Peptides against a protein of PDB entry 2L9B. Designs and how they scored, part 30

Target 1, 91 residues: chain A of PDB entry 2L9B
Amino acid sequence: ANFLSQKFPELPSGIDVNINMTTPAMMISSELAKKPKEVQLKFLQKFQEWTRAHPEDAVSLLELCPQLSFVTAELLLTNGICKVDDLIPLA
Target 2, 91 residues: chain A of PDB entry 2L9B as posed
Amino acid sequence: ANFLSQKFPELPSGIDVNINMTTPAMMISSELAKKPKEVQLKFLQKFQEWTRAHPEDAASLLELCPQLSFVTAELLLTNGICKVDDLIPLA

## One batch from the design tools (peptide; made by RFdiffusion4, then SolubleMPNN)

Design b1_p15_8_s1 (from b1_p15_8, 9 letters changed)
Fold by OpenDDE base, seed 5:
Structure b1_p15_8_s1 (fold): chain B 91 residues (1-91), chain A 15 residues (1-15)
Amino acid sequence: as target 1 above (91 residues)
Amino acid sequence: SSSEVQRWLRELVGD
């Protein structure tokens, strides 16, 4: 289906990994870091706009794809847009 | 589970 890819082409493609050699968080972070900063920021902007326009759909999507929550948080932190302490109330 | 973990990776863009 590639639903997320179609809506947010800035996201990296899914890949198979040896989960005994890495963690999901490590792998997701690694794959995200391969994208140029401009692409990372573009995703954040588009996702933010879509979420604001479709908050109920966004909640449903994040429930269906919990990895997207990690993606968003990771990109916000790694790009210095927010601090870890800013996310604590949401956890 | 292993399958759930792999889903996060394989379906990162929503397969």
Scores: peptide ipSAE 0.105, ipTM 0.677, DockQ to the pose 0.079
Fold by OpenDDE base, seed 3:
Structure b1_p15_8_s1 (fold): chain B 91 residues (1-91), chain A 15 residues (1-15)
Amino acid sequence: as target 1 above (91 residues)
Amino acid sequence: SSSEVQRWLRELVGD
């Protein structure tokens, strides 16, 4: 229950969502945003480097943990690194 | 779906 956090400690922990008060997507965005920008950027860099070095493992991981794709996309968008249009070809 | 997103959030740290 801590595989991703162990591998990428910059990531937040999962939490429950009360859908009567907010949406899951909003909560994910909020939880990610709670991390300092430096930590967010550190994750992105580490993940990028790891993906480059281990492309096959990265594919397997993203298939196993599709939330990681969401996290990565969200962080790229919120940090102004990518625009939504940049991600469309990858969808 | 919303349920998938909820699962993703709960399981963000992975198994």
Scores: peptide ipSAE 0.090, ipTM 0.672, DockQ to the pose 0.078
Fold by OpenDDE base, seed 1:
Structure b1_p15_8_s1 (fold): chain B 91 residues (1-91), chain A 15 residues (1-15)
Amino acid sequence: as target 1 above (91 residues)
Amino acid sequence: SSSEVQRWLRELVGD
């Protein structure tokens, strides 16, 4: 098992995408939504705490795995923690 | 690109 699956078991496994039938964003949303809300929130909490404790490693990880940026943004939005307008300054 | 994002999704939790 890889580091992320061990550290953040709340995340779904990677899956392939047929871009003729869906979009990557839709697939991310769909896979995340399969997890219970409490699991989604647990990931956000753990990821936030880990990022604070390991900021340099977090930057490197997000550069290596940009999908994690999509994951965190999606979970923040779908769980009502922030609004789209809150993310606009970052885009 | 779409191909890059597909790779990212296949490797969502890393290798």
Scores: peptide ipSAE 0.084, ipTM 0.660, DockQ to the pose 0.077
Fold by OpenDDE base, seed 4:
Structure b1_p15_8_s1 (fold): chain B 91 residues (1-91), chain A 15 residues (1-15)
Amino acid sequence: as target 1 above (91 residues)
Amino acid sequence: SSSEVQRWLRELVGD
């Protein structure tokens, strides 16, 4: 029900996080992993196409929602599309 | 900062 899940329905909806038991990063990784691989890849495809078509808006969105950069990087890494060293120039 | 990043991540999984 959060902003990002509304804009990108392939992303997980909001959940409560007990930061005493886990970290937000771990929760995000866990929730992303619950989505089928097909859904994960669909998000990456749509986001890639949208970014190419709207580069200025993409930059603005990533500045507004830096967690989306984490999501994208996590999905690229976990699906074997990129390696960590491939992302270093973007950090 | 680390705290800022954690806030961003919480906003992703939160409502």
Scores: peptide ipSAE 0.090, ipTM 0.673, DockQ to the pose 0.136

Design b1_p15_8_s2 (from b1_p15_8, 9 letters changed)
Fold by OpenDDE base, seed 2:
Structure b1_p15_8_s2 (fold): chain B 91 residues (1-91), chain A 15 residues (1-15)
Amino acid sequence: as target 1 above (91 residues)
Amino acid sequence: DASELSRWLKELVGD
């Protein structure tokens, strides 16, 4: 989308995935899970910092790419930052 | 909800 191109001009081209919500999230989570824990935590920290600095853009991104919500939830769970019950209000 | 997740992320991650 135009939003992604404008806000992330250096973002590389993605790859095609199945047209559904679960598969994209699964693929992204799988790739991130291959990274060291420190890298995963750094990713979450940078995403948090960006969200704090650009809250409206963060909402727009998550609305445009709802699969990122699932990815974020998975990272939070697997890194012990929260429990499943903590995510119930977001599901 | 995207807005709720964004708000939640801002407060929880890093703690």
Scores: peptide ipSAE 0.193, ipTM 0.774, DockQ to the pose 0.051
Fold by OpenDDE base, seed 3:
Structure b1_p15_8_s2 (fold): chain B 91 residues (1-91), chain A 15 residues (1-15)
Amino acid sequence: as target 1 above (91 residues)
Amino acid sequence: DASELSRWLKELVGD
């Protein structure tokens, strides 16, 4: 089994999306933006906790799914957790 | 950079 199958055995089949970097990020961000702010913040908190507990897996996930980096950055900005200047090192 | 973002998540998210 691949990384995603091992770490997320309950992951649904998913939807086929354009494989470029920008389109998946935009699609995910738009879906998350439809959720209440509290849900968005909860996602970030849980993602943080998971990252702390599994730092190597977190890096592997972000390398495998680079669109998540853009999504996370967008959530940080829109929820006022970071400023644009804070994310310059990621550019 | 995945490692950079991971580090930021550890430190910034949830604050």
Scores: peptide ipSAE 0.188, ipTM 0.772, DockQ to the pose 0.052
Fold by OpenDDE base, seed 5:
Structure b1_p15_8_s2 (fold): chain B 91 residues (1-91), chain A 15 residues (1-15)
Amino acid sequence: as target 1 above (91 residues)
Amino acid sequence: DASELSRWLKELVGD
């Protein structure tokens, strides 16, 4: 929470979700899936760009919010960027 | 780039 507040000072309050990995990831992915494909791709590109520019912050973010890795995987799959078989080693 | 994005994810998850 402190990390997010410092790095994303204008981040609004979140909503409560069940404390597990699947539910938060599903909820986030569901919201992102409502966006046009081109918007989803832009989000992925921006996230990748940010990660490359701020690798330490990206690690901290993923440690705090590991569900984001599942969300990213889902976006890659649904947009045809990779196949399910490509992610098997990550499971 | 699709291939680059896929590679990027694998690198992040591997950390």
Scores: peptide ipSAE 0.102, ipTM 0.673, DockQ to the pose 0.049
Fold by OpenDDE base, seed 1:
Structure b1_p15_8_s2 (fold): chain B 91 residues (1-91), chain A 15 residues (1-15)
Amino acid sequence: as target 1 above (91 residues)
Amino acid sequence: DASELSRWLKELVGD
């Protein structure tokens, strides 16, 4: 079994998307953007807490699904939590 | 906290 199926047994199969990072990130972000701001903020907080508790798994997840880094960045920007300049060091 | 989340993101992307 792959990492995702092991760590997230209830996770659906998912769908194929373009191999670039932009398309997957856009698809995920668009779905998250349909949820209330409070839900989006709660997601970010829980994701951060999970990352702190499971740093090794978080790294594995982001290596397997690099689109999640872009999704997280967009969530931070669109919710006004940070500005583009705050992410410049990651350019 | 906004600054806390930003710092967290930077750390993850840097890894």
Scores: peptide ipSAE 0.102, ipTM 0.677, DockQ to the pose 0.049

Design b1_p15_8_s3 (from b1_p15_8, 9 letters changed)
Fold by OpenDDE base, seed 1:
Structure b1_p15_8_s3 (fold): chain B 91 residues (1-91), chain A 15 residues (1-15)
Amino acid sequence: as target 1 above (91 residues)
Amino acid sequence: SASELSRWLKELVGD
């Protein structure tokens, strides 16, 4: 079993997307954007809490699914939590 | 907090 199957046994099968970071991120962000702001913020909070509790798994997840970094960044920006300038060090 | 969320993102992406 791969990392995702092991750590997230209830995770449904993924969808094949274009081999780039933009399209996957856009697809995920689009779905998340359909949720209320309160829900989006809760997702971010839970992701942060999970990362704190499982730092090694968080790194593995982001290495396997680098699109999630872009998704997270977009969630932060679109919800007004941070500005583009706050993310410049990531470029 | 907003600052905390931004900070942890930077840390994760920087790893």
Scores: peptide ipSAE 0.105, ipTM 0.679, DockQ to the pose 0.049; fails the geometry check
Fold by OpenDDE base, seed 4:
Formats: sequence, C-alpha cells, structure tokens
Structure b1_p15_8_s3 (fold): chain B 91 residues (1-91), chain A 15 residues (1-15)
Amino acid sequence: as target 1 above (91 residues)
Amino acid sequence: SASELSRWLKELVGD
C-alpha cells in the first residue's frame, strides 16, 4: 500500500475481493477482456514501456500485486504474443 | 518470478 501510494499518488482506493490470487486475476482479466484488442495491446505496450524505464519498480509492483502477473500472462496468451511454453520459465 | 516476468515483458510485448 505504501509503495503504490508513493509511486501512484493519484491511484484511487481499491476494493477487497479475495485473499487469493486467482479471484482477483480473473476479475481483472474479465474486465480487460471487455475492451477492444487494440486497447489491450496499448495497455501492454504502456506497461512494457514503464517496465523498461522503471525495472525495479516493476518488480516491486508485481511482487506486491502477484495477481498482475497472472493478468499479464493471460493478456500475452490471448493476444497471441506468446505461447504457453514461453511462460514456463516464469512459473 | 516477478523479476523474470518483468524482464520477459521488456523483450516480447510489441515485438
């Protein structure tokens, strides 16, 4: 919470969904899947650009919010950017 | 891991 507030000061408060990773990931992925493919790709590109510019912060974010790792992986798969075998090293 | 995904993301998205 402290990391998120510091790095993203305009970030609104979230809602408590579940204590596990699966439910939050499914919920986020479901909402993103409602967006056009070009919007999903733009999201990935912006996330990539931010990750390249802030690699340590990106790691911290993904460690703090592990559900985002699953969301990102799913976006990569559903948009045909990678195959399941490509994600094995990430498990 | 988070670090591996971060590094992987930098390489693949948009390529």
Scores: peptide ipSAE 0.196, ipTM 0.773, DockQ to the pose 0.051
Fold by OpenDDE base, seed 5:
Structure b1_p15_8_s3 (fold): chain B 91 residues (1-91), chain A 15 residues (1-15)
Amino acid sequence: as target 1 above (91 residues)
Amino acid sequence: SASELSRWLKELVGD
């Protein structure tokens, strides 16, 4: 049993995606962008809360799925939570 | 808050 199966036992099977970083991030962001902005914000809030409550698991998740960092960044930008300049130090 | 989310992201990416 891997990390995801143990921590998220009811996750769906998922879909096949290119192995690079950009394509998975773009696909996830595209799906999330279909949701209302209010839902996107709620998702970010819940993700932040979960990260605060489970910092070690959050690190493991991001190590396994680094594309989530890109997805989160895009959500922050598109919802006006931060400016592009705020993310420059991350590059 | 918006500011907290931005700060949170910076910390996550830094890991």
Scores: peptide ipSAE 0.104, ipTM 0.680, DockQ to the pose 0.050
Fold by OpenDDE base, seed 2:
Structure b1_p15_8_s3 (fold): chain B 91 residues (1-91), chain A 15 residues (1-15)
Amino acid sequence: as target 1 above (91 residues)
Amino acid sequence: SASELSRWLKELVGD
């Protein structure tokens, strides 16, 4: 079993998108942007908590799914949590 | 907090 199957056994199948980082990130961000701000913030909080509890798994996840880094950044920006300058190192 | 999230992201994604 791959990492995702092991760590997220209830994860549903995804959908095919262009094989790059940008398009998947944009699509995910678009879906998340449809959620209320409260839900988006809750997602970020839970993701952060999970990362703190499982730092190695978090790294593995982001390495396997680099689009999530962009998604997280987008959520931070759109919710006014950080400024673009704060994320320059990621660009 | 905003600061925590920003720092958290930098630490994870910056690597």
Scores: peptide ipSAE 0.108, ipTM 0.686, DockQ to the pose 0.049

Design b1_p15_8_s4 (from b1_p15_8, 9 letters changed)
Fold by OpenDDE base, seed 5:
Structure b1_p15_8_s4 (fold): chain B 91 residues (1-91), chain A 15 residues (1-15)
Amino acid sequence: as target 1 above (91 residues)
Amino acid sequence: MASELSQWLKELVGD
């Protein structure tokens, strides 16, 4: 049993995606962008709360799925939470 | 909330 199966036993099987950072991030962002802004913001809040409550698991998740950082950044930008200039120093 | 999320992202990306 891997990390995801243990920590998130209710996850679906998933889909095949190209092995890189850009494609997975774009695909996830695209799906999230289809949701209402309110839902996107709620997701960000819940993800933040979960990260704070489970810092070790969050690190493990992001090590396994680093594309989530890109997805989160894009959500923050598109929802006006951050400006592009806010993220430039992080690149 | 926006400011807090922005700061959270900075910490996340910097990790």
Scores: peptide ipSAE 0.105, ipTM 0.674, DockQ to the pose 0.048
Fold by OpenDDE base, seed 3:
Structure b1_p15_8_s4 (fold): chain B 91 residues (1-91), chain A 15 residues (1-15)
Amino acid sequence: as target 1 above (91 residues)
Amino acid sequence: MASELSQWLKELVGD
């Protein structure tokens, strides 16, 4: 069974990227940074709502796609929602 | 760290 296909059946086929944490995170962050601030904030809000509604799936997603942890952290920092010190416990 | 971040997101995002 594939978690992503089961939980997100509407997703298109993905594009292969280097299998590490840093490069994919940098790639995703750069693309999100091109979007308007309100779009970035809406992403964070929707991600929070989804995480609250589906806590077990959220953990599974972040374990499967660890790059999303770094992307989320970057968005939180750049939009002034949290400070670097707030993220230390997560490392 | 996945569970820790998930818990953190539930509480802090949107403040």
Scores: peptide ipSAE 0.247, ipTM 0.792, DockQ to the pose 0.051
Fold by OpenDDE base, seed 1:
Structure b1_p15_8_s4 (fold): chain B 91 residues (1-91), chain A 15 residues (1-15)
Amino acid sequence: as target 1 above (91 residues)
Amino acid sequence: MASELSQWLKELVGD
C-alpha cells in the first residue's frame, strides 16, 4: 500500500492526469471553487491544523502530490487571504 | 487568520 492508501483508507482511487503541475492543480481548484467561501476557508484551516499536527506526513503528502501546494496557494489567492506578492518568495 | 494561513504555506513549501 502506498502512502495515500495507508494514511487515508477511505480515499477514492483517483484518476490519472497529465504529468504536469498545472492541470492537476486546476482540476482540484475548480472543484473546491464550487464550494462556498466558508467551506473553502474551513478546508484551509483544517489543512493547516493537520499539517501542524502531522508535519512529517504533510511533507510526504506534498512530495507525492506536489499539485496540492499550487492548489493551496490558489485558494489563498482567490479568497483574498494572500496577494501574489506574498507568495513570490516561494517561486 | 489571513496572516497565519499565508505563513504556514510558506513554511510548508519551504520544507
Scores: peptide ipSAE 0.099, ipTM 0.663, DockQ to the pose 0.048
Fold by OpenDDE base, seed 4:
Structure b1_p15_8_s4 (fold): chain B 91 residues (1-91), chain A 15 residues (1-15)
Amino acid sequence: as target 1 above (91 residues)
Amino acid sequence: MASELSQWLKELVGD
């Protein structure tokens, strides 16, 4: 909570969901899937750029919100950017 | 896993 508020001061409060990885990941993926492919690709591009510029913060974010790892992986797969074999090292 | 994904993201996404 402190990390998110500090690094992303404009972040909205959000909503409460089940404290697991599956439900949040499904919810986020579902919402992102409603967006055009161009929007999804832009999100991935911006996330990649931010990760390159802030590698330590990226790790902290993904550790705090592990559901984002699954969401990102799913976006990469569904948009044909990666194959399942490319994600084996992440398992 | 977070570290691995972060490293992986640096090399993917349309590049």
Scores: peptide ipSAE 0.226, ipTM 0.778, DockQ to the pose 0.051; fails the geometry check

## One batch from the design tools (peptide; made by RFdiffusion4, then SolubleMPNN)

Design b1_p16_1_s1 (from b1_p16_1, 9 letters changed)
Fold by OpenDDE base, seed 3:
Structure b1_p16_1_s1 (fold): chain B 91 residues (1-91), chain A 16 residues (1-16)
Amino acid sequence: as target 1 above (91 residues)
Amino acid sequence: MSTFDQLLEFFQKQLA
C-alpha cells in the first residue's frame, strides 16, 4: 500500500477484487479493451518507459500485483505486438 | 534472473 502510494502519488482509490490472479486480470483487460487503440498503445509505451527507468520498482510492482503480468500479456496480444508462442516460455 | 525479471526483459523489447 505504501509502495503504490509513494510511486504513484496521483493514483486514485481502487476497488476490491477477488484474491486470484486470473479474474482480476480479465477485469482490468476488459476495461482497457474499451479504450481506443491509441490509448492502449500509449499506456503500454508509458508503462514500458517507467519499467526501464525503475526496473527494481517494476519487479516489486509485478510481485505485489501479479495480475498485471496477464494484463500486459493480453494487451500485447490484442494489439498484435507479440504472438502467443512468444509468451508460452514466460507463463 | 527471476521470473519477473524475464517477463520485464521480454516486455521492454516489444516496443521501440
Scores: peptide ipSAE 0.369, ipTM 0.835, DockQ to the pose 0.045
Fold by OpenDDE base, seed 5:
Structure b1_p16_1_s1 (fold): chain B 91 residues (1-91), chain A 16 residues (1-16)
Amino acid sequence: as target 1 above (91 residues)
Amino acid sequence: MSTFDQLLEFFQKQLA
């Protein structure tokens, strides 16, 4: 909580979800999928740039919020940026 | 390299 508040001071309030990995990821992905493709791509670009500038913080974020790994993968797949076969070695 | 490191590296190679 302290990490997120310090690194992302503009985050909106969250909501409670079922305690598992799949449900939170699906919920986040579904909300992002409601946005236009252009918005999704801009989000991916900005997030990618941030991870490049702050790689250690990015890893810490994924460790704290592992559901984001599924969200990232889903965004890459649904936007045709990569194939499922590209992600298999990472599973 | 951790699993998250590998995922991050892969992600950073996507998009121009």
Scores: peptide ipSAE 0.371, ipTM 0.833, DockQ to the pose 0.046
Fold by OpenDDE base, seed 1:
Structure b1_p16_1_s1 (fold): chain B 91 residues (1-91), chain A 16 residues (1-16)
Amino acid sequence: as target 1 above (91 residues)
Amino acid sequence: MSTFDQLLEFFQKQLA
């Protein structure tokens, strides 16, 4: 929470969900999937650029919010950017 | 390399 507040000062408070990785990931992915493809790709591009510029912070974010790994993977799959076999070694 | 490091490295190579 402290990390998120410092690195993302404009981040909304969020909502309470089941404290597991699957449910939050599904909810986030579902909301993003409702957006046009160009919006989804723009989101991925901006997140990719941020992780390249701030690799340590990116790891910290994923450790704090591991559900984001599933969200990212789902977006890559649904937009045809990668295949399931590409992600198996990372699971 | 942690799992998250590997995932980030993979992710960073997927998009142009």
Scores: peptide ipSAE 0.368, ipTM 0.834, DockQ to the pose 0.046
Fold by OpenDDE base, seed 2:
Structure b1_p16_1_s1 (fold): chain B 91 residues (1-91), chain A 16 residues (1-16)
Amino acid sequence: as target 1 above (91 residues)
Amino acid sequence: MSTFDQLLEFFQKQLA
């Protein structure tokens, strides 16, 4: 919570989903999937750039919010950036 | 390398 507040001060509080990683990931992915493709791609691009610029923070974010790994994977798949077989070794 | 590290590295290579 402290990390997110510092690195993403404008991030909304949202709902604390205390379930497995799959359910919250699916919820997030479904909301993102409702956005235009251009918005999804822009998000992926900006997130990718941020992770390159801040790799340590990116790892910390994923550790804190592991559901984002699934969200990112889903976005990559649905936008045709990668294939399922590409992600299998990473699961 | 952790799973998150691997995923991050993979992700960073996907978008041109």
Scores: peptide ipSAE 0.372, ipTM 0.834, DockQ to the pose 0.046

Design b1_p16_1_s2 (from b1_p16_1, 8 letters changed)
Fold by OpenDDE base, seed 3:
Structure b1_p16_1_s2 (fold): chain B 91 residues (1-91), chain A 16 residues (1-16)
Amino acid sequence: as target 1 above (91 residues)
Amino acid sequence: MTTFDQLLEFFEKQIA
């Protein structure tokens, strides 16, 4: 078992993606687009709640899975929750 | 189940 699975024992397999973010980002974006808006918003809600309840784990997860940061940003932008300008300080 | 669906389920379980 790797560190990620040890830290998050119930985390589903397949979360890790190649360190080259370009291709993974494009693939993730495509997959996200296939999900209904309702499901996308539900994901954001649950992720938000989880990060509030587990702030330390959230930081660790985002560091280990940078693709998740992309997913979050993508969902926020595509659902009109924030604008690209809002993410500039984070880039 | 897609990875996305599994991840969503993961967060749901962690909160519950």
Scores: peptide ipSAE 0.410, ipTM 0.858, DockQ to the pose 0.529
Fold by OpenDDE base, seed 2:
Structure b1_p16_1_s2 (fold): chain B 91 residues (1-91), chain A 16 residues (1-16)
Amino acid sequence: as target 1 above (91 residues)
Amino acid sequence: MTTFDQLLEFFEKQIA
């Protein structure tokens, strides 16, 4: 098992490590848009709660799976929770 | 089931 699997043994498969974000970003954005708004908001809520409960693990996960950062950003923007300029400092 | 759905379940289980 790789480090990611060891650190997060219950993390679902399907998130590739060491992939560029260009093509995946387009696919992720499209897939997110297919989800109902309530599901998108639920995802943000649960991720937020998890992050609060496990801040160190959250940092580790986002470092290992940068795709998740894009997912979060896309959901925040799409749902009007934050603006593009709000994310610039995080880049 | 998409990766998104799986991730959602993951977080739900972690905070349950």
Scores: peptide ipSAE 0.411, ipTM 0.857, DockQ to the pose 0.503
Fold by OpenDDE base, seed 4:
Structure b1_p16_1_s2 (fold): chain B 91 residues (1-91), chain A 16 residues (1-16)
Amino acid sequence: as target 1 above (91 residues)
Amino acid sequence: MTTFDQLLEFFEKQIA
């Protein structure tokens, strides 16, 4: 078993993307846009709460799944919660 | 059920 599944046994499959982030980013953006805004905000809320409660696990997850960082950034930007400049310190 | 939905459920379960 891979480390990701071992560390997060309940994490759903099918979230992996290739190293070329261009196409995955486009696909992710498209899929996110299909979700209602309230669902997008709910995702951000739950992810934020989880991150605060499990900061070490959050770091591990984001390291193992860089695409999740994109998902979070995309949701923050598209919902007007932050600006690009707000994300620069994190890049 | 999409991967997004599954991820959302994952975080919801962890926080619940």
Scores: peptide ipSAE 0.413, ipTM 0.860, DockQ to the pose 0.482
Fold by OpenDDE base, seed 5:
Structure b1_p16_1_s2 (fold): chain B 91 residues (1-91), chain A 16 residues (1-16)
Amino acid sequence: as target 1 above (91 residues)
Amino acid sequence: MTTFDQLLEFFEKQIA
């Protein structure tokens, strides 16, 4: 078991990090688009709640799985919660 | 069940 599995034992499998994030980003976007808007919003809600409850673990998870940052940004943008310009200060 | 579904379930269980 790697460090990620040890720190987050209940985290689902299938999440890996690739140096080239272009293909993973495209795959993630495709999968997100297959989900109903209500489910996408629910994901944002639950992730936000978990982040608030476990801020240090959330930072660790996002560092180990940067694709989750892309997922969050993509969901915020596609659901009209924020605009691209709103994310510039975070880059 | 996709990875997205599993992640959603993970966060739901953690915050429940």
Scores: peptide ipSAE 0.414, ipTM 0.860, DockQ to the pose 0.468

Design b1_p16_1_s3 (from b1_p16_1, 9 letters changed)
Fold by OpenDDE base, seed 4:
Structure b1_p16_1_s3 (fold): chain B 91 residues (1-91), chain A 16 residues (1-16)
Amino acid sequence: as target 1 above (91 residues)
Amino acid sequence: KSTFDLLLEFFDKQIA
């Protein structure tokens, strides 16, 4: 098993995607965009709470899966929670 | 501050 599966044993295997960063993020964002807005917002809420409660795991997850940072940013932008300029400190 | 710290601060501000 890879490190990600070891660190997060309940995580589904998923599928392989292109090696570039943009394509995985776009694919995830596309799937999330199919969900109702309420679900997208609830995801952001839960992800926020989870990162606060599990900072060590959140760091590991985002380092191993940096595409999730782009996905989160895209959700924030798409749902009008922030503007691009608001994300500059994260870049 | 790490990027993660900035992310948490961003969440505190942007997500109720």
Scores: peptide ipSAE 0.172, ipTM 0.692, DockQ to the pose 0.042
Fold by OpenDDE base, seed 2:
Order: C-alpha cells, then structure tokens, then sequence
Structure b1_p16_1_s3 (fold): chain B 91 residues (1-91), chain A 16 residues (1-16)
C-alpha cells in the first residue's frame, strides 16, 4: 500500500538489496543489459517521457529508489547515448 | 538542483 504499490500495481515485489547505492544499481543494470538493445532504448525513451509527464511522481520514485538514476546513467552509457564525462553532473 | 532536475536536463541534452 506504499507509493510504488499504488502507482505501479503490477510491479513485482523484487528483492531487498540494501547494501549500498552501487551494488543495487549494478544488479539492476546487469539485468537490463541482458535485454535486447531495442528494449533498453525503448525503456530509456519511455522513462524520459514519463518523467516529463509526471514530474511529481518521478521525484517520489527517485527519492524512494535513487538507484534508478545510476541505472539510467549506465543504460545511457552502454547504448552510446552519452559519454562518461557527460554523467559527471549527475554524480 | 535536485537529482531529478539534473536527470531531466541530462535527458533533454542527451536523448531529446
């Protein structure tokens, strides 16, 4: 009955990986990296559109799941959308 | 700027 459950009712429960920021991000990025490139790009596009359309929910989501910022950054890098130096402001 | 603000700006710069 929390924010994620309400906004994303079909979201799987997942596993609690509360080690640090890097490890959860790495795990998520690793799983996403196993998906086809087209799926990764589609996710980035949809996430961009969603954050613009729902900024209040996006803020809440990223506050609750800050690892998503790192995951997104990793996807941007691995798909050649940006360079490492471009991510410095996000760190 | 918040992380969200930076992310949006990054999207605008890199993806848009």
Amino acid sequence: as target 1 above (91 residues)
Amino acid sequence: KSTFDLLLEFFDKQIA
Scores: peptide ipSAE 0.173, ipTM 0.744, DockQ to the pose 0.043
Fold by OpenDDE base, seed 5:
Structure b1_p16_1_s3 (fold): chain B 91 residues (1-91), chain A 16 residues (1-16)
Amino acid sequence: as target 1 above (91 residues)
Amino acid sequence: KSTFDLLLEFFDKQIA
């Protein structure tokens, strides 16, 4: 068992992808995009609530899986929650 | 269940 599975024992397993940040983010975003908009928004809501409730674990997760930062940004943009200009100050 | 469904369940459990 790797560190991620030990820290988050109930986290579902994934698949191997190319060793870069862009490809994993694109693949995850693509899978999310296959779900209805309402499901995407619910996912985002629950993820945000979890990160707020468990900030230290959230930091650890995002450090270990930096692709999730890109995925979150993509979800916000794709669902019209924000515009690209809104994210520029955070880039 | 897809991996996405499992992720949703994971987050549900974490915030419950």
Scores: peptide ipSAE 0.036, ipTM 0.597, DockQ to the pose 0.424
Fold by OpenDDE base, seed 1:
Structure b1_p16_1_s3 (fold): chain B 91 residues (1-91), chain A 16 residues (1-16)
Amino acid sequence: as target 1 above (91 residues)
Amino acid sequence: KSTFDLLLEFFDKQIA
């Protein structure tokens, strides 16, 4: 088992998609965008809180799944939490 | 439960 399976045994399994920086992020973001805004915000809050509480594991996760950074950014933009210009330094 | 619900439950468990 890889890092994800070992460290996060309760994490739901993913699906096979094209392996690149964009496609997985787009698919995740599109699915989240179908949910009510309050659900999107709750998801974002929980992920942010988790990353703050477990920074080492979060870094490892984001290194293995860098698409999650794009997903987070998209959620921030879609929900009006930040502006595009705020994300330019991360590009 | 949907995968999305399972993710939320997972996060709840991790930060509990």
Scores: peptide ipSAE 0.034, ipTM 0.609, DockQ to the pose 0.407

